# Peptides against a protein of PDB entry 7BDX, part 312

Target 1, 212 residues: chain A of PDB entry 7BDX
Amino acid sequence: EMGAAACTLLWGVSSSEEVVKAILGGDKALKFFSITGQTMESFVKSLDGDVQELDSDESQFVFALAGIVTNVAAIACGREFLVNSSRVLLDTILQLLGDLKPGQCTKLKVLMLMSLYNVSINLKGLKYISESPGFIPLLWWLLSDPDAEVCLHVLRLVQSVVLEPEVFSKSASEFRSSLPLQRILAMSKSRNPRLQTAAQELLEDLRTLEHN

## One batch from the design tools (peptide; made by RFdiffusion4, then SolubleMPNN)

Design b2_p28_5_s4 (from b2_p28_5, 16 letters changed)
Fold by OpenDDE base, seed 1:
Structure b2_p28_5_s4 (fold): chain B 212 residues (1-212), chain C 212 residues (1-212), chain A 28 residues (1-28)
Amino acid sequence: as target 1 above (212 residues)
Amino acid sequence: as target 1 above (212 residues)
Amino acid sequence: MEALEKEAEDELALRRERSILAKREALA
């Protein structure tokens, strides 16, 4: 309980750029983010297929950890740190997103996707993530989720790749051949306005790329 | 391990006034400090008489908690919060200082004493602490510690009481009748210059009070 | 055709900027 409470407070204050700089300026950041990845992995591995312990202290702890990573990735120096010094954590996040089933641990998925999206603001980060083995299949796996929030953040990450020609050119063939167009079209008609807009924008971006 | 790491980071960033304000500005502060007191109490109760697990993750966790309290108490709004909304935590700290034996958990004692000293900067805080049952005997109990750092911080807390006439007048009779003068005199001759100075200053302050 | 391509590129650039600006998702 105490660990979860402390981590939650740390998550809250990490919304400040100055706090992120303070976290990273110390000699404890490397160890912290290393253990973070391991802890998140242990949590996901402990989940039974049908049982979501969403309200447990352990869940809250892991959510807070994911939130901290997201907030760190929102800052330029944080992105640089993650991409240069904590690549294992990024690999872990990608792995966990693949290990979770559609509909499973939605909140955690959203937080992890948000962190990856933030990392994708850095070109080096975007390259690293997009060149990860199985990245494209992973995106489509995640897009099969029934949750609108998960799908929204997947679409945003896809858009980050599509909007960067240097990155998109490397995977364009695989991307085009595997694109779940019908699923994205369905999302463009969603009652969720945020998801609807994201899907429409992505479709427009894809159309633009086919004409260029 | 993860809890200790998170708490340690929170401790580090809590040195900032803005971070303290952020912690207290949220709705999670009350719960956090409530659990903090309970966690510290559980740790102290788990200690065997002769065994100090100073290097354990649990110890590090508790040290970080005490450090956070100290940093919060260093800020005006933090003192106000502790005195108004977390009196149970202050009571717990006083209790734990009494439960620990001379020479036992020196680092924790120092941190707790530092937190109480910081609280004593607020007149309301000083009144609350000094009016706590058994406060004067507790000070003398702590002053029997062989550790110079513990004794230093005890003397500083005593000085805070002595320098406030409104507070000192309430306990002056008990204070004068129980004062371990020989111990304080011995400290004024310590090889530790910080302890020496603190003891000398206190002796001077006491002399001034007897003439006024 | 060139003017339309340039407008499309400018719109893409604006979207990139908007996406970069929108990308700061700090969770409080």
Scores: peptide ipSAE 0.025, ipTM 0.781, DockQ to the pose 0.057; fails the geometry check
Fold by OpenDDE base, seed 5:
Structure b2_p28_5_s4 (fold): chain B 212 residues (1-212), chain C 212 residues (1-212), chain A 28 residues (1-28)
Amino acid sequence: as target 1 above (212 residues)
Amino acid sequence: as target 1 above (212 residues)
Amino acid sequence: MEALEKEAEDELALRRERSILAKREALA
């Protein structure tokens, strides 16, 4: 309980760029993010057996961790740190996103996707993530999620890839061949306005790429 | 381990006034400090049986908690919060300081004393602490500690009381009758310059009070 | 070239804004 409380506070204050810089400027950052990955992994692996109450201290703790990672990744120096010094964490996030079933741990997925998106703002980060084994299949796996928020953030991540020719060109063939076009089209008609817009924009981006 | 890491980071960033304000501005502060007291108490109570390794994650966690309290108390709004909304925590700190043996948990004692000192900067805080049952005997109990840092911070707290006539007058009789003068005199000759100075200053303050 | 650079800068700026929004959503 105490750990969750402390982590929640840390998450809250990490919304400040100055706090992120302070976190990273210390000698504890590497250890923290290393253990973060381990903790998140342990949590996800524990879910297969016991219906974890969504509001458990453990869940709160993991959500806070994911939130911290997201906030760190929102800052340029944070992205640089993650890409240069905590790639294992990024690998873990990708792995966990792959291990979770559709509809499972929705909030955690969203937070993890947000963190990846933020990392993708950095070209080096985008390259690293997109070159991860199974990245493209993972995107489509996640897009099968019934949750609109999960799908929204997947589409945003896809868009980040599509909008970067240097990155997209490397996987364009695989991307085009496996693209769940019908699913994206369906999302463009969603009643969720954010999802609808994201899907529409992505479709427009894809059309533009076909004509160029 | 993860809890300790998170708490340590929170401790580090809490050195900023803005971060303290952010912590307090949230709806989680009350719960956090409530659980903090409980956690510290549980830790101290656990020490009687097992030689806790000084460097254990549990110890680190508790140190970080004490550090956070200290940093919060260093700020005006933090003092106000503690005195108005977390008196139980202050009571716990006083209790724990009384329960610990001389030489036991030195670092924790120092941090707790630092927090109390910071609280004492606020007149309301000083009044609350000084009016706690057994406060004066507690000071002398702590002053029996063989550790110079513990003694230093005790002397500083005593000085805070002595320098506030409104507070000191209420307990002056008990204070004077129980004052370990010989111990303080010995400290004024300490090779530790900080302890030496603190003891000398206190002796000067006490002399001034006798002449006024 | 200048127009493409400006578009790239604008896209980067848009991504940054989206990042800020994501930061807020993470705290919501």
Scores: peptide ipSAE 0.024, ipTM 0.781, DockQ to the pose 0.026
Fold by OpenDDE base, seed 4:
Structure b2_p28_5_s4 (fold): chain B 212 residues (1-212), chain C 212 residues (1-212), chain A 28 residues (1-28)
Amino acid sequence: as target 1 above (212 residues)
Amino acid sequence: as target 1 above (212 residues)
Amino acid sequence: MEALEKEAEDELALRRERSILAKREALA
């Protein structure tokens, strides 16, 4: 309980750039984010065996951890740190997103996707995650989720790849051959306005690439 | 481990006034500080039964908690919060300081004393802690500690009482009758310059009160 | 990576950040 409470507070204050700088300026950051990955992994692995309550202290703790990673990645120095010094954590996030089933731990998936998107704002981060083995299949796996918020953040991440020619060119063939176009088209007609907008923007970006 | 790491980071960033405001501005603060008191109490109670390593994750966690309380109390809005909304935590800190033996958990004692001193910067806080049952005997109990840092922070807290006539007048008789004058005089000759200064200043303040 | 290559990469990264920075996600 206390750990979850502390982590939740840390998550809240990590929305500040100055707090992110303070976190990373200390000698505790590397160890913290290393343990974070391990903790998240342990949590996800536990899901196959025990029914975990969504609102358990353990789940709240993991959500807060994912939130902290997201907030750190939202800041330039935080992205730099993650991409340079915490690649294992990024790998863990990618792996966990693949390990979770559609509809499973939706909130955690969203938080992790948000973190990856933030990392992708940095070209180095985008290169790193996009070059991860199975990245493209992972995107489609995640896009099969029935949750609109999960799909939204997947589309945003896909867009981040599509908008960077240097990155997109490396996987363009695989991307084009496996693109769930019908799914994205359906999302562009979603009643969820955020999902609709994201899908529409991505479709526009893809059309632009086809004409070039 | 993860909880301790998160708490340690939170402790570090709580040195900022803006972070304290952020912590207290959320709806999580009350619960956090309530659990903090319980956690600290549980830790101290465990000392009578099990040999706890000073550098255990549990001890580090509790140290970080005490540090957070100290940092919150260092800020005006934090003091206001503690004095108004977290009195149970203050009571717990006072109790734990009484429960610990001389030389036991010195680091924790120092952190808790620092928090009480910070609370005492606020007149309302000073009134609250000084009116706690057994406050004067507690000060002398703590001043019997062989650790110079503990004694230093006790002297600072005593000085905070002495410098406030409204507060001092309520306990002046008990204070004068139980004052470990010889101990304080000895501290004024300490080789520790910080302790020496604190003792000397307190003696000067006491002399001023005797002439009034 | 050579110093020049790193500088070029950093410059590209900055340009990218400027273009999509407004879309970053921060949580309270």
Scores: peptide ipSAE 0.027, ipTM 0.786, DockQ to the pose 0.026
Fold by OpenDDE base, seed 2:
Structure b2_p28_5_s4 (fold): chain B 212 residues (1-212), chain C 212 residues (1-212), chain A 28 residues (1-28)
Amino acid sequence: as target 1 above (212 residues)
Amino acid sequence: as target 1 above (212 residues)
Amino acid sequence: MEALEKEAEDELALRRERSILAKREALA
């Protein structure tokens, strides 16, 4: 309980750029983010057996950790830190997103996807995550999730790749051959306005790329 | 491990007034400080049986919690919060200081004493802690500690009481009758310059009060 | 043809800038 409370407070204050700088300016950042990855991994691995209640202290703790990573990645120095010094954490997030089944740990998926999206704001970050083994299949695996919020953030991440020619060109053939077009088209007709807009924008971006 | 790491980071960033304001401005502060008190109490109660290694994750976690309380109390709004909304935490700190034996959990004692001293900067805080049952005997109990840093912070807290006539007058008779004068005199001759100075200042303040 | 290609590139660049800058997600 105390761990979750402390981590939740840290998550809350990490929305400040100055706090992120303070976290990263210390000598404890590397260790913290290393343990963060391990803790998140342990949590996801524990799901296969025991129905972890989504409201458990453990769940809240992991959500807060994912939130902290997201807030760190929202800042330029945070992205630089993650991409340069905490690649294992990024790898862990990618792995965990692959290990989770559709509908499983939706909130955690969203937070992890948000963190990856923030990392993708940096070209170096985008390159790193997009070059991760199985990244394209992972995107489609995640896009098969029944949760609209998960799908929204997947589409945003896909768009981040599509909008960067240097990155997209490297995977363009695989991307085009495996693109779940029907799924994205269905999302463009979603009742969720955010999901609808994201799908429509992505479809427009894809059309623009096909004409170039 | 992760809890200790998160709490340590929170402790580090709580040195900022803005972070303290952010912590207190949220709706989670009350719960956090409630659990803080409980966690610290549980830790101290666990010491009677198992030799807790001072370097344990649990110890570090509790140190970080005490550090956070200290940093919160360093800020005016933090003092106001603690005195108005977290009196149980202050009571817990006082109780724990009484439950610890001389030489036991020295680092925690120091942090807790620092928090009480910071609270004592506010007249309302000073009144509250000084009016706590057994406060004067507690001061002398703590002053019997072999650790110079513990004694230093006890002397500072005693000085805080002595320098406030409104507070001191209420306990003056008990204070004078139980004052460990020989102990304070011995500290005024300490090789530790900080302890020496604190003891000398207190003796001077006491002399000034006797002449008024 | 060159002017239309340049306009399309500029529009793409503007969309990229808007998409990247506007979507910093800080979670409270």
Scores: peptide ipSAE 0.022, ipTM 0.780, DockQ to the pose 0.057

Design b2_p28_6_s1
Fold by OpenDDE base, seed 2:
Structure b2_p28_6_s1 (fold): chain B 212 residues (1-212), chain C 212 residues (1-212), chain A 28 residues (1-28)
Amino acid sequence: as target 1 above (212 residues)
Amino acid sequence: as target 1 above (212 residues)
Amino acid sequence: LLEEFKAKQEKLREEIKALIEKALEALA
């Protein structure tokens, strides 16, 4: 319980750029993020079935960890750190997103996806993530989720790839051949306005690419 | 291990006033400091004998917790919070300082004493601590410690009491009757310059009070 | 396809971990 409380507070304060810099300026940052990945992995492996106790201390602890990663990735120096010094953590996040079933650990998936999106703001980060083995299939797997928030953040990550020509060109053929267009079209008609807008914007971006 | 790492990072960033304000502005601060006291208490109760594994994860975790309390107490809004909303934590710290033997958990004692000193910067905090049952005997118990840093911080806390007439007047008779003058005189001749100076200053303050 | 993804990611993680360990050894 104490660890979860400490992590939650750290998560809260890590929304500040100054705090992120302070975290990274310490000699313990590497160790922290290494253990973070391991802890998240252990948690996901411990999940039996689709039912997660949402309010468990373990869940809250892992949410806080994922939140910290998200906040670190939201800052330029944090992105650089993650991409250069914590690639194992990024790989872990990608793997965990693949390990989770649709409808399973929705909130955690959202946080992890937000982290990846934030990393993708840096071209080096985007390159690293998009070149990960099975990245494109992973995106489509995640897009099969029934949760609108999960799908929203997947679409945002897809858009990040599409909007970067250097990155998109490397996977354009695979992307085009496997694009779940019907699913994205369905999302553009969603009652969720955020999901609707994201899907519509992506469709417009894709159309623009087809005309070039 | 993960909890200790998170606490250590939180300790490091809590040296900033802005971070302290962020911690206290959250709705989870009360819970955190409540659990902090319980955790510290459990740790001290688990100690068998005088030998503490200094580098254990448990020790580092508790050190970080004590460090956070110290940093919070170093800031005006933090002192106010502790005195108004976390009195149980202050009581716990006082109790733990009494439970520990001379030479036992030296670093932890120093951190806890620093926390109390920081709280004593606020008159309301000083009143609360000094009015705690057995406060004067506790000070003399702590002053029997062989460690110069422990003794230094005890002397600083004693000085905080002596320099506040409103507080000192309430315990002046007990204070004067039980004052370990010979011990303080010995400290004024210490090879440790910080301890020497603190003891000398306190002796001067006491002499000034005798002439009034 | 998902299984292949997982296997490839696991392999990559282990390779990166090994590289980190080697780098740490070279610093010591």
Scores: peptide ipSAE 0.010, ipTM 0.634, DockQ to the pose 0.028; fails the geometry check
Fold by OpenDDE base, seed 3:
Structure b2_p28_6_s1 (fold): chain B 212 residues (1-212), chain C 212 residues (1-212), chain A 28 residues (1-28)
Amino acid sequence: as target 1 above (212 residues)
Amino acid sequence: as target 1 above (212 residues)
Amino acid sequence: LLEEFKAKQEKLREEIKALIEKALEALA
């Protein structure tokens, strides 16, 4: 309980750029984010066994950790740190997103997807995650999720790829061949306005790429 | 390990007033500090049994917690919060300082004493801690510590009492009757310049009070 | 660790591909 409480507070204060800088300016950042990845991985691996109550201290702890990573990635220096010094964490996040089934640990998925999106704001970050093995299939796996918020953040990440010609060109063939167009079209008709808009914008971006 | 790492980071960033305000502005502050007290108490109670290695994750965790409390108490709004809303934590700190033997858990003692001193900057805080049962005997118990840094922070706390007439008047009789004068005199001859100065200043303050 | 990650990602890729194929067959 104490660990979860501390992490929750750290999560809250990490919304400040100055706090992110303070975290990263210390000598413990590397260790922290390394252990963060391990902790998140251990949690997800434990899910296949005993039904861990989603409201447990362990769950809250991992949510806070994911939230911290997300907040760090929201800042330029944080993105730089993650992409340059915590690649294993990014790899872990990608792995965990793949290990989770559709509808499983939705809140954690959202936080992890947000972190990846924030990392993708930097070209170097986008390049790194997009060049990860199985990246495109992972996006479609995640897009099969019944949760609108998960799908929203997947679409945002897909848009980040599509809007960067250098990155998109490398994956364009696989992207086009495996694109779940019907799923995206269905999302463009969603009653969720955020999801609807994201899907519509992506479809427009894709149409623009086909005409050029 | 992860909990200790998170708490350590939170400790580091809590040196900022803005972070303290952020912690206290949230809805989790009360719970956090409540659990903090419980965790510190559990740790100290565990010391009488198996020799917990001072360098353990548990120790680091508790040190970080004590450090966070100290940093919170360094800020005006933090002191107000602790004195008004976390009195149980203050009581716990006083209790734990009494439960520890001279030379035991020196680093933790220093941090806890620093937190109490910071609280004592506010008149309300000083009144609260000084009116705690056994406060004066506790000061002398702590002053018997072989560690110069522990003694330094005890002397600083004693000075805070002596320099506040309203507070001192209530305890003056007990204070004068139990004052370990020879111990303080010995400290005034210490090779540690910080301890030496603190002891000398206290002796001067005490002399001033005797002539008035 | 990188090799293990790559292996897991490849397995995932295959599983997802199979799911997509099944979904496409169901639409057909």
Scores: peptide ipSAE 0.013, ipTM 0.648, DockQ to the pose 0.018
Fold by OpenDDE base, seed 4:
Structure b2_p28_6_s1 (fold): chain B 212 residues (1-212), chain C 212 residues (1-212), chain A 28 residues (1-28)
Amino acid sequence: as target 1 above (212 residues)
Amino acid sequence: as target 1 above (212 residues)
Amino acid sequence: LLEEFKAKQEKLREEIKALIEKALEALA
């Protein structure tokens, strides 16, 4: 309980760039983010049996951890840190997103996807995550989620890939061959305005790329 | 382990006034500091049997908690919060300082004493802690500690009491009758310059009060 | 559900691939 409370407070204050810099400036940052990945992984692995009540201290703890990663990735120096020094954490996030079933731990998926999106703002980060084995299939796996918020953040991540020519060119063949176009089209007609807009923008970006 | 790491990072960043404000501005602050007191109490109660290795995650966790309280108390709004909304935590800290034996958990004692000193900067805080049952005997109990750092912070807290006429006048009789003058005199001759200075200043303050 | 979804995705991929091929043939 105390750990979850402390982590939740750390999550809240990490919305500040100054706090992110303070976290990263310490000699304990590496260890913290290493343990973060391990803890998140352990949590997800524990879900296959006992329906962990989403309201558990453990769940809140992991949500806070994912939130901290997201906030760190929102800052340039934080992105640099994650891409250079915490690649294992990024690998873990990608793995966990693959391990979670559609509809499972929606809030955690959203936070993890937000973190990856923030990392993708850095070209080096985008290169790293997009070159991860199974990245394209993972995007489509995640896009199959019934939750609109999950799908929104997947579409944003896909857009980050599409809008970077150097990255997109490397994966263009696999991307085009496996693109769930009908799913994206369906999302462009969603009643959720955020999802609708994200899907429309992505479709426009894809159309622009096909004509070039 | 993860909880200790998160709490340690929160401790580190709480050295900033902005972070303290962010912690206190959240709706979870009350709960956090309530649990903090309970956790610290549970830790100290666990010491009577198994020599908890001071290097344990539990120890680090509790040190970080005490450090957070200290950093919060270093800020005006933090002091106000503690005195108004977290009196149970202050009571717990006083109790724990009494429960710990001389030489036991020196680092924790130091952090707790630092927090009480910071609280004592607020007149309302000083009044509250100095009016706590057994406060004067507690100061002398703590001053019997063989550790110079513990004694230093006790002397600083005693000085805060002595330098506030309204507070000192209420306890002056008990204070004068139980003052370990020989112990303080011995500290004024300490090889530790910080302890020496604190003891000398306190002795000067006490002499000034006897002549008024 | 996962197998059905995978099967539907695979079918959709094949349909999209066929549509892309048809579109490419029509541009030729």
Scores: peptide ipSAE 0.000, ipTM 0.651, DockQ to the pose 0.012
Fold by OpenDDE base, seed 5:
Structure b2_p28_6_s1 (fold): chain B 212 residues (1-212), chain C 212 residues (1-212), chain A 28 residues (1-28)
Amino acid sequence: as target 1 above (212 residues)
Amino acid sequence: as target 1 above (212 residues)
Amino acid sequence: LLEEFKAKQEKLREEIKALIEKALEALA
């Protein structure tokens, strides 16, 4: 309980760039993010049996951790740190996103996807994520999620790849073949305006790239 | 482990006034400090049996918590918060300082004493602490500690009382009778320069107040 | 550790691919 409370407070204050810099400026950052990955992994692995009530201290704790990662990744120095020094955490996030079933841990998925998106703002981060083994299949898997927010953030991540010719050119064929285009088309007709717009824009971008 | 790491980071960043304001500006502050007191109490109560290794995650966690309280109390708004809204935590700190034996949990004692000292910068805080039942006997107990740092911070707290006539006048007789003056005199001869100076100044202040 | 994570990612890729194939078969 106390850990969750402390982590929640840390998450809240990490919205500040100055706080992110303070976290990263210390000698504890590496260890913290290492343990973060381990903790998140342990939590997800624990879900297979017990209906962990979403409101458990453990859930709140992991949620806060994911939030911290997201806030760190929103800052240039934070992205650099994650991409250079905490790749294992990124690998863990990718793994966990793959391990979670559609509809499972929606809020956590959203935060993890937001963190990956934020990392993808950095070209090096984008390259690292997009070159991760199983990245494209993972996108397909995540786009199968019934939750509109999950799908939205997946589409945003895909958009980050598509907008970077240097990255997209290398895997364009696989992207075109492996993306669930029909599913994305269905999303473009969604009643959720954010999802609808994101899907439409992505489809337009993909079409434009086919003609070029 | 993760909780301790998160709490340690929170402690580090709480050295900033802006972060303290951010912590207190949220709706989680009251709950956090309530749980803080409970956690610290539970930890101290657990010491009676098992030699908890000083380097345990639990110890680090409680240490960080005490550090956070200290940093919060260093700021005006933090003092106001503690004195107005978290008096139970102050009571807990006083209780724990009384429950710990001389030489036990030195680092924790130091942090708790630092927090009380910081609170005592506020007149309302000073009044609250000094009027706490058993405050003077507690000072006597703590001055029995073999650790110079503990004693130093106790002397600083006593000094805060002595420097405030409004507070000291009410309990001057009890202070004079209950303080281990011979022990303080012995401290004034300490090889530890900080302790020596603090004890000397306190003795001088006490003498001055006897003549006034 | 990095190699282990890469191995896990590869395993995940295979598992996801298998799931996709199963899903496609179920739609046919």
Scores: peptide ipSAE 0.013, ipTM 0.644, DockQ to the pose 0.018

